# Peptides against a protein of PDB entry 6FRK: the designs that were tried, part 187

Target 1, 411 residues: chain A of PDB entry 6FRK
Amino acid sequence: NEEVLNAMLKEVCTALLEADVNIKLVKQLRENVKSAIDLEEMASGLNKRKMIQHAVFKELVKLVDPGVKAWTPTKGKQNVIMFVGLQGSGKTTTCSKLAYYYQRKGWKTCLICADTFRAGAFDQLKQNATKARIPFYGSYTEMDPVIIASEGVEKFKNENFEIIIVDTSGRHKQEDSLFEEMLQVANAIQPDNIVYVMDASIGQACEAQAKAFKDKVDVASVIVTKLDGHAKGGGALSAVAATKSPIIFIGTGEHIDDFEPFKTQPFISKLLGMGDIEGLIDKVNELKLDDNEALIEKLKHGQFTLRDMYEQFQNIMKMGPFSQILGMIPGFGTDFMSKGNEQESMARLKKLMTIMDSMNDQELDSTDGAKVFSKQPGRIQRVARGSGVSTRDVQELLTQYTKFAQMVKKM

## One batch from the design tools (peptide; made by RFdiffusion4, then SolubleMPNN)

Design b2_p21_2_s1 (from b2_p21_2, 14 letters changed)
Fold by OpenDDE base, seed 3:
Parts: structure tokens; sequence; C-alpha cells
Structure b2_p21_2_s1 (fold): chain B 411 residues (1-411), chain A 21 residues (1-21)
């Protein structure tokens, strides 16, 4: 029993190290799991593998729980949120994502660019804010971040903004001058929350980086970025351990909508390669796939129309990056679609949808759409002309639809 | 199992997208 436990723990520890979990945390987890497992209960014929997996899962959940309640903004108050973190961490992009998140939730939200160090920081923030229709403040001429932050916070307080997000300089290294600037800004604006932004792709450097920030500034929240890449997110455990601060959000891609509230259980499940079934269900529910019951019912009956295919393509496009959706399904690797293939795949879906936009209701709602076109080849020519594509492109779409419809009939 | 059917659907969508690449 102890040999089996040690072998399984070795596999789990290897997987956690490959997921960028800090070696000290992995060692501690191994000891805690060994102490939590009753070897006598393991002898009684219980599924040893499930017991060990559950114990590992429970200890990982504890590692992401700092024992501190996450800060939340107060409705009808002026909440100042200061962002800190290195250049390239995704800090500026994350400021815009957080602002957009709160704006969509009906908060009066604004952005301040207090990054005077990086050339074009204000232009980047302005571009992101303008695209999202978020009010912004910054300067092209003022070089003191304290002045910009103070003036911007005062302006937006006077305009009764509820969420005031301040982006700061990140620099490339942990420099004393960066931390001094952050302290001066923090003292001037007196933020209600200081958010540390961490790039998950830095792997084992997460602990040292997070500690350096926490030792200098009163970090109260963590946001982890670039969890859509090759980063398995194990560095997030190191950030929580070092900062003693909760993860509040995760960045899951490059789009402004690629931003989600942190959930412990789904995150640990994903980290262990179990997938994120809950997050998949939540994303499916957020899409108001109330029509999914009707789709599921159709799929149960082996019915699948061109309209049903169109609606599924719309749903995929609304869910965000297809790689994320696949990565939420157990047994799909995160690498199933390279980022380059994703944009191309979305462009292909849009092209297919444009072809279907030239179809009529009889063609779209037929349970045998391919047969409708095969019986009357003039329909293919009409759709091709209407969508500005070749007759071959329409035939390829119909071939794909036929493969789908055959699959659904076998389900 | 709805999740299994959804998985199979997305796998087939992916294959279709790859075959047209």
Amino acid sequence: as target 1 above (411 residues)
Amino acid sequence: DVLKKLRELYLEIQKILEENS
C-alpha cells in the first residue's frame, strides 16, 4: 500500500512540476497528502487512485486559498484599484479587461494611465479604452506618475465613478526605483485594492516575482494572465503562497472578453488535466444557450439541420477562443489548436456562416439539407452567387454538414 | 451523456475545420 501510494504520488508530483508548481510546494503537498491518507482505509478495497487524487485535489485547493477574503468593490462608492506588475505581464491589457468586466456589470468604470516610463503606454490604454467605450485619463506631457494618478483619481471621483482603475509602470526588472514609484503612487491615491498582475508563462519565477512585489507594496489581490498559452498555471499557487492574497481573476486570451472571475475548483481541475466541466457549463449558460435544451433534444433524436450547424458556429464564436473551449473538455490538450490556427478557424467559420446566410429557410430547416441541394442543383448556384463564393465552396459546406448530420444520427 | 455528445460534436467540428485547411 505504501509503495502504491509512493508511486502514484511520484506521478502526481512529476505532473505538478511539469505544470510549473514550485518544487517546495510540491514537496509540502506530498508530505501533507501522505499525512492525510489513512493506509488502513486504503487497504479496505477503496479505489486507491481516487482517494489519492481526492487528497491531492484537497491540498491543492488549500494552496490557492490564502485564508483571506477577496476584496470586492462597494456599489455606490468610489473604489480605487491600483495595478502593479512587470512589463509584459499583461497588466495594461488586464486593466482594460477588468474595466470592461465591471462596465458590463453596470458599474461606472474608468481607466487612468500612470505609466510614464513606457513609450506609447497611454496610446495603448487609450486605444483599448476607446474600443471598449471606457472613459480614460492620462498625459502625453506629465512625467510624474504621482501627479497623473492623483489628478485622474480626483477627476473621476468628482464625476462619481464607482470603479477607478490605475495602471502603473511595470519596467522589465524588479528595481528599487520601480517600487519607490509604486509606493509614492499608492500613498498619493490611497487605493482600496492593489492588484498584482502575474504572467503564468514565467513558470518557476512566479514565486520570486510575487514575493518581491509583496515585500514592497501591500498587494491585496492577484490576477494571473496568459493561461491560454502553454502555461499550465502552477505558478499561480506560488503567487498565492508568496503574496498571501487571493486570485480574483484570470486572463484567458488576447480579447477583452478573455477574462473570468477566478474559481478554485475549476482551476485545480484544469491544472490536474481533469478539464473544467463547470467552466464549460458556465460558458455555455452565459451564452444563453437556453436553446441548448432544444439542440440537445434534437441531437438525442438524431436531427441536425443547417440552421443547427449555423447556431453551433455562432455559439463557438461567442464562447471565445476555441482552444479554451476544447481545453475545458476532459482529455483535450491545451495544444489542440495553435493560436494561429484559431484565427484562421474563426475566419473559416465566418465564411461558412456567410454561405449559410444566403440559404433560405427551407434549406436551413431541412432535416436532410444535403438532399434538398442534391435534388435541385440550381440552389447551389444561387447560394454561391448570393454569398460571393464558388459552387465548390457550397458543395464543401454541404459535405461537411453531411458528415455532421451522419455523426448526430449515430449518436 | 450530453457532455460526451458535445465533445464528439466539437471534435467533429475541429476535424471539419482541419480538413478544410
Scores: peptide ipSAE 0.020, ipTM 0.475, DockQ to the pose 0.129; fails the geometry check
Fold by OpenDDE base, seed 5:
Structure b2_p21_2_s1 (fold): chain B 411 residues (1-411), chain A 21 residues (1-21)
Amino acid sequence: as target 1 above (411 residues)
Amino acid sequence: DVLKKLRELYLEIQKILEENS
């Protein structure tokens, strides 16, 4: 029994290391699991694999729980949220995602760019904020981040904003000047929450990075980014362990909507390759895919139009990256889509939708859309010109549609 | 049942997108 336990624990430890879980945490987990398993219950013929998996799951849940309640904004107050993190962590993008999240929840939200170090930081924030219709503040001339942050916070407090997000300079880890600047900004604006943004793709470096920030600034929350693709998120455990701060959100892609509240159970399930059935159900419910009863009835009758395809592409785009949807399905490994293929696939879907936006109702609602275009080739040329694509691109779309429609007829 | 059919549809969408890549 002990040999079987040790063999299974070795497999789990290997899988956790491959998921970028810190080697110290994996060792600690192994010891905790070994101590928590009743060897007598294992002898009684219970499914040893399920018991070990449950014990591992339980210990991973504890590692994600810092024992500290997450900060939440207070309605009707001015809540100042300061972002900190390295360059390339996705900090600036995450500021916009968080602002958009709160705005969609009915909070009066704004953004401040206090990144004076990076050329074009303010333009990037302004571009993101403008796209999301989020009020923003920054300067092209002021070089002191303390002045910009203070003026911006004062302005938005006076305008009764409820969520005031301050983006700071993301410098390299080794720059003491960065940490001093972050402290000066924090002291000047007195944030209600300091959010550390961490890139999940840095793997084993997550612990040392998270610790360096926590040792310098009072990090109260963690956001983990780039959980799209090969990053299994094991580095998130290192961030919690080092910062003693809860993960509040995760970034799951490049889109402003690729942002969700952190849920412990789904995250650990995904980390173990068990899938995220709950998150998949939640995403499906958020899409009101129950309103697809009409689609399901059409599919049962072997009916599939270009409009039905367009609506499915919209649903996929609303669900976010397809790799994330698949990664929520048990048995679909995180490696099922390479990172490059997903962004390219979403760009392809957007291109296909743009082509379909140039189609008329007769073309979109035809049960044999490909035949409508084949009978009147002038339609292909019209759609190509209307969407700014080649006639070949329209023909490729129609070829794809035909494959789908044939598949639906076989269902 | 609905969720299963939608999953199957999305898997086939992906497969077609990959085959045409």
Scores: peptide ipSAE 0.023, ipTM 0.398, DockQ to the pose 0.104
Fold by OpenDDE base, seed 1:
Structure b2_p21_2_s1 (fold): chain B 411 residues (1-411), chain A 21 residues (1-21)
Amino acid sequence: as target 1 above (411 residues)
Amino acid sequence: DVLKKLRELYLEIQKILEENS
């Protein structure tokens, strides 16, 4: 039993290391799991694998919980949120995502660019803020970030803003001057929350980086970015361990809405390749797929039209990156579609939709769309011409539709 | 039940997208 336990723990430890979990945390987890597993209960014929998985899950949940309550903004008050992090961490993009998140929740939100070090930082923030209709402040002439931050905070306080987000200069590891600047900004504006933004793709470097920030600034919250890539999120555990601060949000893509509140259980489930069933439910519910009942009733009756297929492609596109949806399905890892394959898949869906946009209602609403086209081949040529594609592309679409319709008939 | 059917549908959409790769 101990040999079996050690073999299974070795497999789990390897998978966690491949997920960028820090070696020290993996070692601690291994010892904690060993201590939590009753070897006598393992002898009683319980599914050893499920028991180990459950023990691993519980210990990972503990590693992500710093034992500190996350800061939350107070409604009707002025909440100053200061962002800190390395250059290239996605800090500026994350400021915009957080501002947009609160704006969509009905908070009076604004952005301040106090990054005077990076050329074009203010233009980038202004561009993002303008696209999202978020009020912003910054300067093209003032070089002191303390002045910009102070003036911006004062302005937006006087205008009764509830969420005041301050973006600061991104750091390279070695500039003590940038650390002093950040401390001066923090002292001047007296933020209610200091958010450390961390790139998950830096893997094992997450601990040392997070510690370097926490040792200089009172980080109260963590945001982890680039969780849509090859980063399996193990660096998040390192950030929590080093900062002793909760993860409050995660960045899951390049879009302004690729941003979600951190949920411990879904995150750990995804990290273990168990999927995120709750996140999938939430995402499906957010789509207001009330029409899904009508679709499901059609599917129960074995009815599936080209329009039904088009609507499903629209739903997939509205859900965002298909890789994220797949990553929410148990047994599909985050790597199931590389970013390259996802863009290609979205381009394929758009191409298929463009072909269907050239179809008429009789073709789209037919319970046997493929037969409508097979009986009148001139329809294929019309659709091909209308969509600017080959007749072969239309035939391939109809072949795909036929495969779907056959599957629906078997459901 | 609904979510299971949606998952199955999306999995099959994916297979079709992959088969044409």
Scores: peptide ipSAE 0.020, ipTM 0.485, DockQ to the pose 0.111; fails the geometry check
Fold by OpenDDE base, seed 2:
Structure b2_p21_2_s1 (fold): chain B 411 residues (1-411), chain A 21 residues (1-21)
Amino acid sequence: as target 1 above (411 residues)
Amino acid sequence: DVLKKLRELYLEIQKILEENS
């Protein structure tokens, strides 16, 4: 029994190391799991694998929980949020994502560019802010980030903004001068929250970087970026351990909407390759797919129309990147669709939807749409002309629909 | 049941998208 436990723990430890979990944390986890497993309960014929997985899951949940309540902004108050982190961490993009998140929630939100070191930092922030219709402040002439941050915060306080996000410079090579500058900015603006932005793709370096920031700046929150890539998120555990600060959000892509509140259980489930069933349920519920009681009932009766397919394509497009949806399904890794394949897949879905936009209600609502078109081939030509595609493209769509409809009938 | 059907639907969508690539 002990040999089996040690073998299984070795596999789990290997998987966690391959997920960029810090070696020290993996060792500590192994000891904690060994101490938590009652060998007598393992003798009783319980699935040893499930028991070890549960113990590992429980200990990983503890590693993500710093025991500190996350800071939350207060409605109707001025909340100053300062961002810190290395250049290339996704900090500037994350500022825009967070601003957009709060704006969509009905908060009066603004952005300040206090990065005077990077050429074009203000132009990049301005471009992102303008695209998202977020008010912004910065300077092309002022080189002191303290002055820019102070003036911007004062301006937006006077204009009764509720969320004031300050982006700072992210220097790689001048650590001491960067930290001094960050401290000067923090002292000048007195932020309500300091957010450390960390790139998950740096793997084992996450601990050292997060610690370096925490030792110099009073980091109160962490945002982890680039969790859409090969980064399995193990670096996030290192950031929490080093900063003793909660992860508040995660960045899951390059789009402004590729940003979500951090949830511990789904994150650990993904880290262990168990998928994110809860997050899939939440996304399904957010899409009001349950309000498609009609669709669920149709699917139960083996009925599937071209309209039902169209609505499902719309839902997929609303759920965001298809790779993220697949990554929520147990057994499908995030690597299943390359970013290139995803854009192409979304373009294909949009093309299929455009073809269906040229169909009439009789064609869309038929329980055997393919038969409607087969009986009257002139419909294919009409739809092809209406959508600007070939008759072959319409036939391919109908073939795909037929495959779906057959699958639904077998469900 | 609904989640299972959705998973199967998404898997088939993916397969269809891949077969046409």
Scores: peptide ipSAE 0.019, ipTM 0.472, DockQ to the pose 0.108; fails the geometry check

Design b2_p21_2_s2 (from b2_p21_2, 15 letters changed)
Fold by OpenDDE base, seed 2:
Structure b2_p21_2_s2 (fold): chain B 411 residues (1-411), chain A 21 residues (1-21)
Amino acid sequence: as target 1 above (411 residues)
Amino acid sequence: DKLKELRELYLQLQKIQDELA
């Protein structure tokens, strides 16, 4: 029994290390799991694998809980949020994502660019803010980030903004000058929350970076970026352990809406490869996929139309990156679709939908859409002209539909 | 049941995406 436990723990520890979990945390987890598992209960024929997984899950949940309540903004008050982090961490993009998140919730939100070190930082923030219709402040001439931050915060306080986000300079390395600048900005604006932005893709370096920031700046919240399919997010555990601060949000992609509140249990479930069933249910419910019952009924009867395919493509596009959806399904590895393949796949789906937008109701609602087109080839030419595509593109769509409809008939 | 059906649907849609790729 102890040998089996040790073997399974070795596999779990290996998987956690491959997920960029810090080696010290993995060692502590292993010790805690060993102490929590009653070997006598394991002898009683209970699924030893499930018990170990549950013990590991419980200890991982503790590692992402710093025991400190996350700061939350107060409605109708001025809330100053200062962002800190290395260059390339996704800090500037994350400022825009957070601003957009609060704006969508009906908060009066603004952005301040206090990055005077990076050429074009203000232009980048301005582009992101303008695209999201978020008010912004910055300077092309002022070189002191303290002055810019102070003036911007004062301006937006006077205009009764509720969420005032300050982006600061990043560096490639931990430099004392950067930390001194961040302290000067923090002292001048007196932020209600300091958010450390960490890139999950830096793996084992997450602990050392997070610790260096916490040792110099009073980090109160963490945002983890680049938690897409390839980053298993083990660095997030290291950030919490080093900063003793809660993860408040995660960035899951490059889009402004690829941003979500951090949920501990779904995150740990994904880290263990168990999927995020709850998050999948939540996303499905948010999409008002109530029409899925009608689809499911049709699928059960082996009926699948071009319209049904169109509606499913719409649903996929509404759910966001297909890899993220698949990564929420237990047994689908996060590696199933590379980011490059997602955008290309979405563009392909959109092209197929554009072809179907040129179809008539008789073509869309036929249970044998391919046969409708095969009987009257002039329909293919009409649809091709209407959608601005080749007759070959329409034939390829019909071929894909036929393959799919055959799969549905076998379900 | 709905989750299983959704999983199956996504699996099929993934196959379509992979074949379109």
Scores: peptide ipSAE 0.007, ipTM 0.341, DockQ to the pose 0.117; fails the geometry check
Fold by OpenDDE base, seed 1:
Parts: structure tokens; C-alpha cells; sequence
Structure b2_p21_2_s2 (fold): chain B 411 residues (1-411), chain A 21 residues (1-21)
């Protein structure tokens, strides 16, 4: 029993290390899991795998919980949120995402660019803010970030803004001057929350970087970025451990809406490849897929048309990136995120939809669309010409439709 | 039930995507 436990723990530890979980945390987790597992209960015929998975899940939840309540803005008050992080961490983009998140929730939100170090920082923030219709402040001429931050905060306080986000200069590892600048900005504006933005793609370096920020600035919140497709979420655990601060949000892509509140259980479930059932439910409910009832009824009757397939592709496109949706399905999280260029997958769907846009109602609404095309091969050539694709591309679509329709008939 | 059916649908759509890959 101990050998089996040790073998399973070794596999879990390997998977966690492959997920960029810090080696010290993995070691601690292994010891905690080993201590939490009653070997006598394992002898009684309980599903050893399920028990170990549950113990691992529970210990990962503890690693993501710093035991500190996350800061939340107060409605009707002026909440100053200062952002800090490395250059290239996605800090500036994350400022815009957070501003947009609060704006969509009915908060009076604004952005301040106090990055005077990076050429074009203000133009980038202005572009993002303007696109999202978020009020912004910055200077093209003022070089002191303390002055810009102070003036911007005062301006937006006087205008009764509720959420005032201050973007600062991104650091490279070794510039002590930029830490002093951050401290001067923090002292001048007295932020209600200091958010450290961390790139998940830096892997094992997350701990050392997060610690370096926490040792210099009173980081109260963490946002983890680049949790799209290839980013292994294990760096998030390192950030929490180093900062002793909660993760409040995650960035899940390049779009301004690729930003969500951090949920511990869904995150750990994804990290373990268990999927995010809760997030899938929430996402399905947000889409108001009431129209799916009619489809579900058709599917129950074994009816599936090319139009039904088109509508499903539209629904998937509305849900956002396939990687995110499929990552919410149990057993698909890790393998799908590793294989698919999400952009390529979306481009393939758009191509298929473009082919179907060249089909007529008789072709789209036929319960045997493939048979309609097989009986009249001239239809394939028409659709191919109309959509600017090869006849082979149309045949491939019809082959896929046929496979799907056969699966529906077996449901 | 509807959510289960939707999951099954997405699983099937993924299989189509994997076959397109």
C-alpha cells in the first residue's frame, strides 16, 4: 500500500512540476497528502485513486488560499488601485481589463498612465481605454510618475470616480530606481489596493519575482496573466506562497473580456485536468442559450442538419475560445490546451461557416444534407465556387457533418 | 440534463475539430 501510494504521489508530483508548480510547494504538498491519507482506510477497499485525488485537490486548495480575505472595492467610495509588475507581464493590458470589468458592473471607472519609462505607454493605454470608452489620464510631457499619478488621482477623485486604476512602469529585474519610483507613487496616492501582475508563462521564476515585489511593495492582491492555452497555472501557487496575497483575477487571453474573477476550486480542477463544470455552467447561462432547447429536442429525435451544425459553430464562437470551453469539460483541459492553436481552431470554424454560407436552405435544412450533395455533385462545385474553397474542402465538411449526424442518431 | 447534453455536444464538436486538425 505504501509503495502504491508513493508511486501515485510520484506521478502527481511529476504532473504538478510539469504544470510549473514550485518544487518546494510540490514537496510540501507530497508530505501533506501523505500525512492526510489514512493507509488503513486505503486497505479497506476504498478507491485509492479517488482518495489520493481528493487529498491532492484539498492540499492544492490550501496552497492557493493565503488565509487573507481579498480586498474588494466599496461602492460609492473612491477606490485607488495601483498596479505593479514586470515589463511584459501584461500589466497595462490587465489595467484595461480590470477597468472594463468594473465598468461593465456599473462602476464609474478610470485609468491613469504613470508609466513614463516606456515610450508609447500612454498611447497604448489611451488606445485601449478609448476602445473600451474608459476615461483616462496621462501626460506626454511630464516625466515624473508621482506628479502624473497624483494629478490623475486628484482629478478623478474630484469627478467622483469609484474605481481609479494607476498603471506604473514595468520593471526589469535589477533596477532599484524603479522600486523607489513605485514606493514614491504608492506614498503619494495612498492606494487602497496594490495589485501585482504576474505572467504565468515564466514558470519556476514566479516565486522569486513575486517575492522580490512583496519585499519592496505591500502587495495585497495578485492577478495572473497569460493563462491561455499553453500557460500552466502552477505559477499562481508560487505567487500566492511568495506574496501571501490572494489571486483576485486571471487573464485568459488577449481580448479585453478575457478576464475573470479568480475561483479557487475551478482553477484547481483545471490544473488537475478535471475541467471546470461550474465555469461551464456559468458560461452557458451567460450565453442565454435558450435556443439550445430546440436543438436539444432535435438531437433527442436524432435530427441534425447542416443549419444545426452552423448554429452550434455560432454558439461556440460566442462562447469565446474553444480552448477555454473545452478546458471546462472534464478530461479535455490539459490535452486540448496543449494541441490547439486557438486562433487556428477559430479560423477552421470560420472557414466551415463560410462554406455553409454558400449553401441553400434545401441543403442546410435537409435531415440528410450529405445525401443531398451526393445525389447532385454539382451542388459541391457550386458551394466550393461560392465560398472560394476547393471541392475537397466541401467534401471534408460533409464528411464531418455525416460523422456528427451519425453520433446524434446514436444518442 | 440540458447541461449534460450540451457537454456531449461540445465533446462531439471537439472530435470534429480533432479530425479537422
Amino acid sequence: as target 1 above (411 residues)
Amino acid sequence: DKLKELRELYLQLQKIQDELA
Scores: peptide ipSAE 0.006, ipTM 0.322, DockQ to the pose 0.110; fails the geometry check
Fold by OpenDDE base, seed 5:
Structure b2_p21_2_s2 (fold): chain B 411 residues (1-411), chain A 21 residues (1-21)
Amino acid sequence: as target 1 above (411 residues)
Amino acid sequence: DKLKELRELYLQLQKIQDELA
């Protein structure tokens, strides 16, 4: 029995190390699991594998719980949220995602760019904020981040903003000058919450990085980014262990909607390769995926129209990054979707939908839409003019449609 | 049942996305 336990724990420890869990945490987990398993209960015919899995799951849940309640903004107050983190951590993108998250919930939200070190930081923030219709502040001429942060916070407090997010300078390396600048900004604006943004893809470096920030600034919250890639999120455990601060959100891609509140149980289930059934159910319920039964039935009958393709593109766009949804399904790893630029794919889908918006019902509802256009080439020119695209773009869409319709007929 | 149907839909949508990429 002990040999079987040790063999199974070795497999689990290997899988956790492959998931970027810190080697010290894996060793501690192994010891805690061994101490928590009653070997006598294992002898009584209980499924030893299920008991070990449950013990491992419980210990992982404890590792992501710092024992500290997450900070939450107060409605009708001016809540100042300062972001800290290295350059390339996704900090600036995460500021926009958090602002958009609160705006969608009916909070009066704004963004401040206090990154004076990176050329084009303010232009990037302005571009993201403008796309999301979020008010923003920054300067092209002021080089002191303390002045920009102070002026921006004062402005938005006077305008009765409820969520005031301050993006700070990120550097490529942990430098004393970066930490001093963060302290000066924090002292000037007196933030209600300091959010550390960490890239999950740095793996075993997560502990050392998170500790270096916590030792210099009063980090109260963690956001983990880039959980859409090969990073299985094991580095998040190291961030919680080092900062003693809760993970409040996760970034799951590059899109502004690729941002969700952190849930412990789904995260640990995903880390263990069990999938996120709860998150999948929540996402399905949020999307109000209309009875796709009718669509599945049409596909089973080998019928696929341009309208059916349009509806599929709408569903993909509503679902957001399809890679994330697949990653919630048990047995579908994050690697199942090719690393295509998901934003480029979404922009391409939106362009194709805009072309189809210029088609008529006869073209959209035809069981052989490509043949309708091939018989009357003047339709291609009409659609191209109506959608503001080239005739080549319409022909490429029809070629793609024909390929899909042939695949559906073979299903 | 609903999860199986959703999985089948997702596999179909994935094939569509992979062919559009």
Scores: peptide ipSAE 0.005, ipTM 0.284, DockQ to the pose 0.111
Fold by OpenDDE base, seed 4:
Structure b2_p21_2_s2 (fold): chain B 411 residues (1-411), chain A 21 residues (1-21)
Amino acid sequence: as target 1 above (411 residues)
Amino acid sequence: DKLKELRELYLQLQKIQDELA
């Protein structure tokens, strides 16, 4: 019995280490699980494997619980949220995602760019904010982040904004000067919440980095980024342990809506390879799958039009990164799509949709769209001109459609 | 049942994406 327990715990510990969980946390978890099982085996004739899995799950849930309640903004107040984190952590993108999240919830939200170190930081924030219709503040000429942050916070307080998000510089090499700058900004604006943004892909370095920030700045919340299939979620546990602060949100991709409130149970389930059934159901319910049932029915009848393909591309884009969806399905490994292929695939889909936007209803609704274009080659030239693409690009689209329509006919 | 239909839909969408890649 003890040998079986030790063997199973060794497998779990290996999997957690492979998931970038800190070695100290894995050791502590192993001891806690052993102690919990030794106490529970005396009480319940349960299947030992299920009991071990439950004990492991329960101890992992405790590792992501800092024992402190997450800060939440107060409605009708001016809530100042300061973001801190290293360059490349996804901090600036996460500021925009959080702003968009609160805006969609009916909060009066704004963004301040106090990153004076990174060339083009303000342009990047401005571009993201403008696309999301979020009010923003920053400077092209002011080099003092304290001045920019103070002026921006004062402006948006006077305009009765409820959520005021301040993005700061993320220096890699000059830790002391970064921390001094962060302290000066924090002292000037007196934030209600300080959010540490961490990249999950940095693995074992998560603990040391999170601790360095917590030792210098009163981090109260953590956001973990790049949890899009490839990132091993174990760094999140290290961040909570080091900061003693709750994870409030996770970034799951590059889109502004690839951002969700942190849920402990789904996260631990995913970390253990059990999948995220709840997140899958939530994402499915957001997709209005009722429209997809009609399409599946058409597919079962072997009918597939260019419009049906367009609707499918819209659905893929609404679903977000396909890798995330697969990573939510139990038994589909996280490694299914490389990040590089996903952006390129989305850009290709968007290009194909732009070509189809130049097609007429007769072309889109034809049960044999490729034959319509083959019978009248002038249609290809019209569509190519209308979409600003080559005739070759339109022919490639029609070739892809034909391949897919043939697959549908074989179903 | 919905999960099975979803898996089938996702597998179909994946095949489309793989063919578009």
Scores: peptide ipSAE 0.005, ipTM 0.303, DockQ to the pose 0.094

